# Designs tried in a protein design run: peptides against a protein of PDB entry 3B8E. Part 87

Target 1, 230 residues: chain A of PDB entry 3B8E
Amino acid sequence: PFLIFIIANIPLPLGTVTILCIDLGTDMVPAISLAYEQAESDIMKRQPRNPKTDKLVNEQLISMAYGQIGMIQALGGFFTYFVILAENGFLPIHLLGLRVNWDDRWINDVEDSYGQQWTYEQRKIVEFTCHTPFFVTIVVVQWADLVICKTRRNSVFQQGMKNKILIFGLFEETALAAFLSYCPGMGVALRMYPLKPTWWFCAFPYSLLIFVYDEVRKLIIRRRPGGWVE

## One batch from the design tools (peptide; made by RFdiffusion4, then SolubleMPNN)

Design b2_p16_2_s4 (from b2_p16_2, 14 letters changed)
Fold by OpenDDE base, seed 5:
Structure b2_p16_2_s4 (fold): chain B 230 residues (1-230), chain A 16 residues (1-16)
Amino acid sequence: as target 1 above (230 residues)
Amino acid sequence: LEEKRKELLELRKAAA
């Protein structure tokens, strides 16, 4: 998010506090949940190969997959960001290069895409209104990420949702997201303003995309053992 | 847009 913020000079899509909440709050319980996940039924059937080369290749492939998932998460967040700003009169093309004037408190006549002038306070309200749904979008996408991480090769439909700790993790991160979004004082303390409930659904296409992506990947692995996607 | 700005201000007040 910050790289795009710097390169495109757009208004800040995600605050530092929200990033910290993701890193410290939402990722901890999921990581623990994976440690308690049951082994896949087919792991024991794999033949030993060259331990040095195969380990390195597998680590690279896993890293690539997680990198791709991270990119999809970021895209989901930015999608939500652009939709909110567009609904408030700022089309995506107009946001390019707008950061400097946007962040200047002495400029109270920044124009949107429709010629409406925005005060500094109004701009910051809408900016911080974007931070919350960006965070929530990440959480919703993480639902899919956590579910797909249960297995390396088997479909989620084959493995099932047996890990109670993982389920608890999903509820925990969702509860945290709701708390940060709607608890009184969060707007002042964390600059996370309340979110309309409809924005929770904005991330669903991307969550589905991650799920489909991983299921397709796993399907390919099952059909072509030893392929480059394993 | 003006109505939307008003809504955003109310949301801010609710968050404070």
Scores: peptide ipSAE 0.019, ipTM 0.545, DockQ to the pose 0.010
Fold by OpenDDE base, seed 4:
Structure b2_p16_2_s4 (fold): chain B 230 residues (1-230), chain A 16 residues (1-16)
Amino acid sequence: as target 1 above (230 residues)
Amino acid sequence: LEEKRKELLELRKAAA
């Protein structure tokens, strides 16, 4: 998110505090669940035919898959960001290069895509209105990631222990999202303004996309057992 | 924050 902010010079989609909450709060539980998943998978898998090469290939494939999932998550967040700004009169094309004027407190006549002038305070309200939905979008997309992690293992017993950790992770992320979105004072303290309930659903298409992506990947693996996954 | 949101909504209604 921050890289696109720099490259495209768009208004800041996520505050530093929100980014920290994602990195420390939402990403930690999935990372731990994945670490436990790998450890359990290593215990139950028969000795790989070539432990060094097969492990390296598998680690590369896992890293690529998670990299792609991370990109889809970011796209989901940016989609929510662009939808909110578009609903407020700022079309995506107009946001390109707007950051300099957007962040200037002395410019109180920044025009939107429809010619409406926005004061600095009004612009910051809209910007901070984007932070919470972006964060919630990431959380909802991470639900799909957790569900995918649950289904990666063929062992019902491995799924059982992971299910408890994954379910706990889902509740923790949801509770954190609800706390940051609706607790009084969070708008002032964290620059996360209250979220309309409808924005929770904005991430669902991207969650579905991640789910479909993973199912397609699994189908390819099943059809080509000696392919790129080996 | 709700008051500021209401003001923004009113401004949008006036500009529409």
Scores: peptide ipSAE 0.019, ipTM 0.511, DockQ to the pose 0.008; fails the geometry check
Fold by OpenDDE base, seed 1:
Structure b2_p16_2_s4 (fold): chain B 230 residues (1-230), chain A 16 residues (1-16)
Amino acid sequence: as target 1 above (230 residues)
Amino acid sequence: LEEKRKELLELRKAAA
């Protein structure tokens, strides 16, 4: 998100505080939960044919898969961001290069895509309105990510949700998202303005996409053991 | 802030 902010010179889609909340608040418990997850029986019982080469290949494939998931997460966040700004009169093409004027507090007549003028305060309200949905989008997408992380080969439906710590992590992450989205004062304290409940659903297609992607990947692995998709 | 946001959103939708 921050890289695209720099490259495209768009208004900041995700604030620093929000990023910290994701990295330190939402990811910590899930990461710990995975340490307590019962390893997939197939993973624990199968020794690599060649401990050096097979481990390296698997690590690369896992890294690529999660890299792709991370890209889908980012796309989901940006989709939500662009939808919110478009609803407020700023079409995606108009946002390109707008950052300098957007962030200038002395410019109070920044025009949107429809020729309407926006004060600095109004612009910051809509910008900070994007931060919360972006965060929530990441949380919702992380639901799918956490679920798919449970197994390497087996479907989620086969492994199940036995790890109570993982389930607790999902609730904690969701509770944190709700707290940051709806608790009074969060707009002032964290620049996370209140979120319409409908925005929680904007991430669902991307969460589903990640889920389907991983299930398809795992299906391919099951049908083609030792393939490059593993 | 939410009220102000809603107001802005409604204004922008009306102008679109």
Scores: peptide ipSAE 0.021, ipTM 0.583, DockQ to the pose 0.009
Fold by OpenDDE base, seed 2:
Structure b2_p16_2_s4 (fold): chain B 230 residues (1-230), chain A 16 residues (1-16)
Amino acid sequence: as target 1 above (230 residues)
Amino acid sequence: LEEKRKELLELRKAAA
């Protein structure tokens, strides 16, 4: 998000506080939860692999898969960001290069895509309105990410949801998102304005995409052991 | 757009 902010010179899509909440709040417990995931039933039945060659391949594949999932997460966040701004009169193409004028408090006549002028205060309300949904979008997408990370080869339907710590992590992450989104004072304290409940569903297509992607990947791995997809 | 602005202002007021 920050790289796109710099390169495209768009209004800030994700505030510093929200980034910290992701890194220190929503990501920590889930990461710990994954460490306690039950071993896959098939891992213990696999023949010994060559540690030297197979570790290198696996690390590369894991890195690629993580990069792809991270890209989908970012796309989900930006999708939510652009939808909110578009609903408020700022089309994506108009946001390019707008940051300089957007952040200038002395410019109170910034025009949207339809010629309507926005004061600095109005612009900041819209900006901070984007922060919370972006954060929530990341959380919702992380639901799928955390679920798929529980196994490397087995389907979620085969492995099941047996890790109580992972389940707790999902609830904790969701509760934190709800707290930051709807607790009074968060708009002033954290610049996270409250959002409509509808925005929680905006990320669902991306969560589904990640889920389908991983299930297909795992299906290929099961059908072709030792392939390039694992 | 004006309705959206009013909604956003109300949300801001509620969050303050």
Scores: peptide ipSAE 0.018, ipTM 0.561, DockQ to the pose 0.010

Design b2_p16_3_s1 (from b2_p16_3, 14 letters changed)
Fold by OpenDDE base, seed 2:
Structure b2_p16_3_s1 (fold): chain B 230 residues (1-230), chain A 16 residues (1-16)
Amino acid sequence: as target 1 above (230 residues)
Amino acid sequence: DELRELVKKLLELLKK
């Protein structure tokens, strides 16, 4: 997300505090919860891997898969960001290169895509209005990410949801997201303005996409052990 | 500018 901010020179989609809330608040407990996941039922049926060849391939493929998932997460956040800005008159194409003028407090006549002039204060309200939905989008997408990370090979439907710590992690990150989104004073303290409840659903297609993608990946791995997907 | 500095610092930390 931050690389796109720099390269495209768009208004800041995600604040530093929001990033910290993701890294320390919403990701920590879920990540730890994965350590308590039950072993895959087929682990004893797997052939011994060659530590020289299979490890490198597996690490590379895991890195690619997680990289792809991370890209989908980022796309979900940016989608939410662009939708919010578009609803406020700033189309995605118009945002390109706008950051310099956007962040200049002395420019109070930044035009949107429809010729409406925006003061610095108004622009910052819109920017901070994007931070919370972006954050919530990441959390919702992380639900799918966490669930798919339960197993490397077995379907979630085969593994089930028996890890109570993982379930607790899902509730914790959701509760934290709700707290940061709706608690009075968060706009002043964290620059996270309240979001409309409808924005929680903006991420659902991306969450579903990640889930389906990984289930298909795992299905291919089960059907073709040692294939390029593994 | 603060964000750029933060990013530079983060990038420097990642290059380490």
Scores: peptide ipSAE 0.000, ipTM 0.267, DockQ to the pose 0.023
Fold by OpenDDE base, seed 1:
Structure b2_p16_3_s1 (fold): chain B 230 residues (1-230), chain A 16 residues (1-16)
Amino acid sequence: as target 1 above (230 residues)
Amino acid sequence: DELRELVKKLLELLKK
């Protein structure tokens, strides 16, 4: 999100505070929960990794995490961002290069795509209105990410959801997201304005997409071990 | 306000 913000010079889609809430709030407990996950049923049947030749983190894993899953997450967040801004009169094309004027406190006549002038305060309200949905989108997508991270090869249906700490993590991150989205004063404190409950569902297709994608990937790995997908 | 300060401190730590 931040890279596109810099490259496209668009209004900030995800605030620094929301990023911090993701990294420290919503991702911490889920990440720790993976330490308590049961080993895959076949892990002891696999050949040990050669520490001299086999990297723990390889290019394929980086490609999956950042190139594929990360891209889907970003698309989900930006979709929500662009929809909200479009609903407020700012079409995606109009946002390109707008950041400089958008962030200038002395410019109170920034025009939207329909010629309506926006004050600095109004622009910041709509910007901060984007932060919460983007954050929630990431949380909903993280549900799928956490679930798919349970295994490298086995289906989630084979592994099951027996890790109570992981389930607690999913609940905790969701509860935190709800708290940050709906608690009075969060708009002032964290620049996270209240979200329409319907926006929670906007992320579900992307979460499902990640889940299906990873299950298909794992299915391919199980059927064709040593393939390029691993 | 306390939460804002905490966030600012955390952000400062992340910038180091």
Scores: peptide ipSAE 0.000, ipTM 0.251, DockQ to the pose 0.046
Fold by OpenDDE base, seed 5:
Structure b2_p16_3_s1 (fold): chain B 230 residues (1-230), chain A 16 residues (1-16)
Amino acid sequence: as target 1 above (230 residues)
Amino acid sequence: DELRELVKKLLELLKK
């Protein structure tokens, strides 16, 4: 998200404080919960890795975590961002290169795609209105990310949802997201204005996409062991 | 307050 902000010179889609809340608030408990996950049924049938050649973090894992899943997550956030700005009169094409004028407090006549002028205060309200839904979108996508991380080869349906600590983690991150989104004073403290409940559902297609993608990947691995997707 | 200041400094750095 931050790279696109710099390269495309668009209004800030996600605040730095909000990013820290994701990294330190919503991700820790869910990540720790994976240490308590039950072993896969076929784990003892796999050959031991060669510690000299087989790294724990290999190119395949990096590609999955940062390349594929991370890209889908970012697309979900940006989708929400562009929809909100479009509903407020700023079409995606108009946002390109707009950041300089958008962030200038002395310019109070920035025009939207329909010729309406926006004051600095009005622009910042709509910007901060985008931060909360973007954040919530990330949390909703993280539900799918956490669930798919339960297994490397077996389907989630084969593994089941027996890890109570993982379930607790899902509720904890959701409760924290709701607190940060709706608690009075968060607009001043974190620049996170409350969002309409409908925005929680905007991420669901992307969560479903991640889940389906990973289940298909795991299915391919089970049917064709030793492939590049493993 | 410290976090807000850090964010402001980062934003100022990005504006240069």
Scores: peptide ipSAE 0.000, ipTM 0.236, DockQ to the pose 0.029
Fold by OpenDDE base, seed 4:
Structure b2_p16_3_s1 (fold): chain B 230 residues (1-230), chain A 16 residues (1-16)
Amino acid sequence: as target 1 above (230 residues)
Amino acid sequence: DELRELVKKLLELLKK
């Protein structure tokens, strides 16, 4: 999100503090929980990894994590961002190059797509209103990300949800997200303004997309072992 | 003061 902020010169979609809340708050426990995941049912039928040739982190894993799933996650966040700004009069095309004027506190007549003028304070409220839904979108998408990471090959339906620490992690990140979104004072402390509960559901299609995508991928791997999709 | 009023209005809208 920060790269797009720089390249497209758009208003900041996700604040630094919000990013820290993701990296240090919501993602830590879920990530650690994966270390406690039970072995896949067929793991003993697979050949051991060759420690000399097979990397723990390979190009396929990087492609999956950053190139595919990470991009879908980012798109989900940006979708929410653009919807909120559009609802406030700023169409996506109008946001391109707007950052310079948007962040200038001395310009109080920035026009939206409909010719309405916005003060600096008004613009910052809208900007900070985007941060919380973006954050929540990331958390909701992370549910799917965490679940799909349980297994390399087996479906989640085959593996099941037996890892209690992972389940706890899902609840923890959700509870933290709710706390940061709705606790009084978070708007002042973290620039995370409250959001409508309905915004939680805006991310669900992306979460579902990730889940379905990975299940299909795993299905292909099971049917065609050693394929490029693995 | 205008910011406070705007925040208040926003919060009211978000509560609906």
Scores: peptide ipSAE 0.000, ipTM 0.148, DockQ to the pose 0.026

Design b2_p16_3_s2 (from b2_p16_3, 14 letters changed)
Fold by OpenDDE base, seed 3:
Structure b2_p16_3_s2 (fold): chain B 230 residues (1-230), chain A 16 residues (1-16)
Amino acid sequence: as target 1 above (230 residues)
Amino acid sequence: EELRKLARELLEALRK
């Protein structure tokens, strides 16, 4: 989100403190939970990794994590961001290059896509209104990401949901997200204004998309071992 | 510059 903020010069979609809450708060327990996942049924049919040639983090893993899943996650967050701003009169195209004027405290007549003028204070309220739904969108998408990371080749339906630590992680990150979203004072402390409950559902299509995408990918790998999709 | 172009295209796609 911060890269797009700089590249496109749009209003800040997600605060730095909120990003830290994702990286250190919501993601840590779920990530640790993967260490407790059961081995895939075919693991003993695979040759041992060669420690001299095979990297733990290879180009395929980076491509999958950042190039595919990470992009879908970012799209989900930005979709929520653009919907909120559009509902407040700022169409996505109008946001391009707007940051300079948006962040200028002395400009109190920034026009939206409909010619309505916005004061600095009003603009900051709208900006901070985006932070919480963006954050929640990321958490909801991370549910799917965590679940698909349970296996490399087998379907989640084949693996099952037996990892109690992973289930705990899903509840923990959700509870933390709810706390950060609704606890009094979070608007001042984290610049996260309370969100309407409906915003929790905004990310569900993206979570489903990630899940379906990965299941299809795994299905292709199972049907065509050694393919380029692997 | 390519990243900026991609960002613009993405923003336009999200507008639809």
Scores: peptide ipSAE 0.000, ipTM 0.213, DockQ to the pose 0.018
Fold by OpenDDE base, seed 4:
Structure b2_p16_3_s2 (fold): chain B 230 residues (1-230), chain A 16 residues (1-16)
Amino acid sequence: as target 1 above (230 residues)
Amino acid sequence: EELRKLARELLEALRK
C-alpha cells in the first residue's frame, strides 16, 4: 500500500497505525496458531526434507506468499479504497498525482472528479474513512490466508478445522478488527473511523478467490506431484 | 477541532 502511495502519488490508502494493528494485532495469534496445526495425513508418506539442500523458505514459498497471495490482498484493499473514494467523488484516475495537493493543509479547494471543492479537513476525513475498510478487508482476506496455510498439499476439506488455536485466532483477529472499527474514540486515537457493516462483505470475493485459488493449486499438486506449482 | 466535528457528523451519519 505504501509503495503505491509513493509511486502513484495518491492519497494514503492505509495509515501507519492500521499497518501496526495488522502486524502486531491481528496477525500475531493467527500466525502462532499455525505452529499447533496437525500434520497432514500423508506427511509420513513424504520424504524428509534434506536440511542441507532444501530451504525452509524457498522461492516457491516467497512467490506464493508475496507474489500471489500478497498481491491479491493488496488488490482487495485497493479495491475498497478506490470504491470509497469514488463514492466520495474521487475517481481512480483523478487520484493519480493528487497527494501533493491532498496533503497540503493550506489548499482548501482541491477539486474532485465532479468539480466539487474539498477542504483539507474534509479530505482527511475521507482518507481516514478509507483506512478502516482497508484494514477490515485485510482481516477478511487473512481468514482465507490462514486457512490455506494449514496444509501444503492436502485440501482444507481433507485436513479439517481441528486446530482450536487457529479457530481462536480467527475469532480474535475478527473481534479485534471489530473493536478497532467500532469502539468509541478509535477515530481520535487511531484515525480509524467507523465503517458500515456492509464493508465487511466487500472483501469476501477476494477471500473466496484466495481460497479457491489455493485449493486448485493443491489439487494440481496432488494430481501432478513434483510439478512447478508445488 | 473541525476534523473532530466532521468526524462526529460522519459518525452520526453512519449511525443512521
Scores: peptide ipSAE 0.000, ipTM 0.194, DockQ to the pose 0.029
Fold by OpenDDE base, seed 5:
Structure b2_p16_3_s2 (fold): chain B 230 residues (1-230), chain A 16 residues (1-16)
Amino acid sequence: as target 1 above (230 residues)
Amino acid sequence: EELRKLARELLEALRK
């Protein structure tokens, strides 16, 4: 998100405080819960890793985590961002290069795509209105990310949802997201304004996409062992 | 270091 903010020179899609809430708030308990996951049924049939040649973090893992899943996650957030700004009169093309004027407190006549003028205060309200739905979008996508991380090779349907700590983690991160989004005073303290309940559903297609993508990947690995996707 | 600074600012904001 921050790289696109710099390169495209668009209004800030996700606040720094919101990023910290993701990294320190919503991700910790779910990540720890994976330590309590049951072993896959075929784990003892696999050859041991060679510690001299086989890295724990390999190019395939980096590609999946940052290159594939991370990109789908970012696309989900940006989709929500662009929809909200478009509903407020700012089409995606108009946002390119707008940041400089957007962030200038002395410019009170920034025009939207329809010629309506926006004061600095009005622009900041709509910007902060985007931060909360972007955050919630990330949390909803993280549900899929956590579930797919339960297994490396077996389907989630083969593994099942028996890990009670993981289930607790999903509820905890969702409850925290709701608290940060709707608690009175969060607009002042965290610059997170409350979102319409409909925005929770905007991420669902991307969450489903991640889940389907990973299940297909795992299916390919099971049918073609030793492939580059393993 | 920037993350630590921001975390402190967040904690201070939550205490107000």
Scores: peptide ipSAE 0.000, ipTM 0.276, DockQ to the pose 0.062
Fold by OpenDDE base, seed 2:
Parts: structure tokens; C-alpha cells; sequence
Structure b2_p16_3_s2 (fold): chain B 230 residues (1-230), chain A 16 residues (1-16)
């Protein structure tokens, strides 16, 4: 999100505080929960890793985590961001290069895509209105991300949902997201304005996409061990 | 392109 903010010079899609809430709040417990996942049923049937050639974190895993899944997550967040801004009169094409004027407190006549002028205060309200739905979108996408991370090779349907700590993590991150989104005073304290409940559903297609993508990937790995998809 | 199409359709559906 921050890289796109700099490169495209768009209004800030996700605030620093919301990023911290993701990194320290919604991601921590779920990530720890994966340590308690049951071993894959075929783990002892696999060849042992060669520590000289096979890195624990290889380039392929990095490419998958940061290059593929991370891009889908970011796309989900940006989709929500662009929808909110478009509903408020700012079409995606109009946002390109707008940051400089958007962030200038002395410019109170920034025009939207329809020629309506926006004061600095009005613009910041819209910006902060984007932060919470973007955050919630990431949390919803993280549900799928956490579930797919349960296994390296086996389908989630083969592994099942037996990890009670992971289930607790899913509830915890969701409860935290709801708390941060709807608790009175969060707009002042964290610049997280409340969102309409409908915004929770904006991420669902992306969560499904991640899930289907990873299940297909794992299916290919099972059918072609040692392939480029692994 | 299919993802962009889906995104547009979702946007249109949300506008209704």
C-alpha cells in the first residue's frame, strides 16, 4: 500500500496506525496458532530436506508469500479503497497525482471527478473513512491466508480444522477488527472511522480467490512433486 | 482482465 501511495501519488489508503494494528494485533495470534497445527499426514513419507541445497525459506516460498498472495491481499484492500473514494466522487483515474494537493491543508478547493470542491477537513474525513474498511478487508482476506497456511501440500479438506488455537485466532482477529472499527472514540484515537457492515463483504471474493488458488496450487504439487509450483 | 471485469461488475452491483 505504501509503495503505491508513493509511486502513484494517491491519497494514503492505509494509515500507519492501522498497519500497526494488523502487524501487532490481527496477525500475531493467528501466526502463532500455526505452530500448533497438526503435522501433515504424509510428512514422514517425504524425503528429508537437504540443508545444503534446500533452504527452509526458499525463493519459491518468498515468491508465493510476497509476490502472489500478498498481491491478492493488496488488490483486495485497494479495491475497497477505490470503491469508497469513487462513492465519494473521486474516480480512480482522478486520484493519480492528487496526493500533493490532497495533503496540503492550505488548499481547500480540491475538485473531485464531478467538479465538486473539497476542503482539507472533508478530504481527511474521506481518507480516514477508507482506513477502517481497508483494514477490515485485510483481516477478511487473512482468514483465507491463515487457513491455506495450515498445510504445505495437503488440501485443507484433507487436513481439516482441528487446531483449536487457530480457530481461536480467527475469532480473536475478527473480534479485534470489530472492536477497532466500532468502538466509540476510535475515530479520534486511531483515525479509524466506523464502517457500514456491508464493507465486510467486499473482501469475500478475494478471500475465496486466495483459497481456490492455493488449493489448486496444492493439488498441482500433489500430482507433480518437485515441480516449479512447490 | 477477468478480474478487472469482475471488479467492475461488483462495483456496479454495489452502486445499485
Amino acid sequence: as target 1 above (230 residues)
Amino acid sequence: EELRKLARELLEALRK
Scores: peptide ipSAE 0.000, ipTM 0.221, DockQ to the pose 0.021

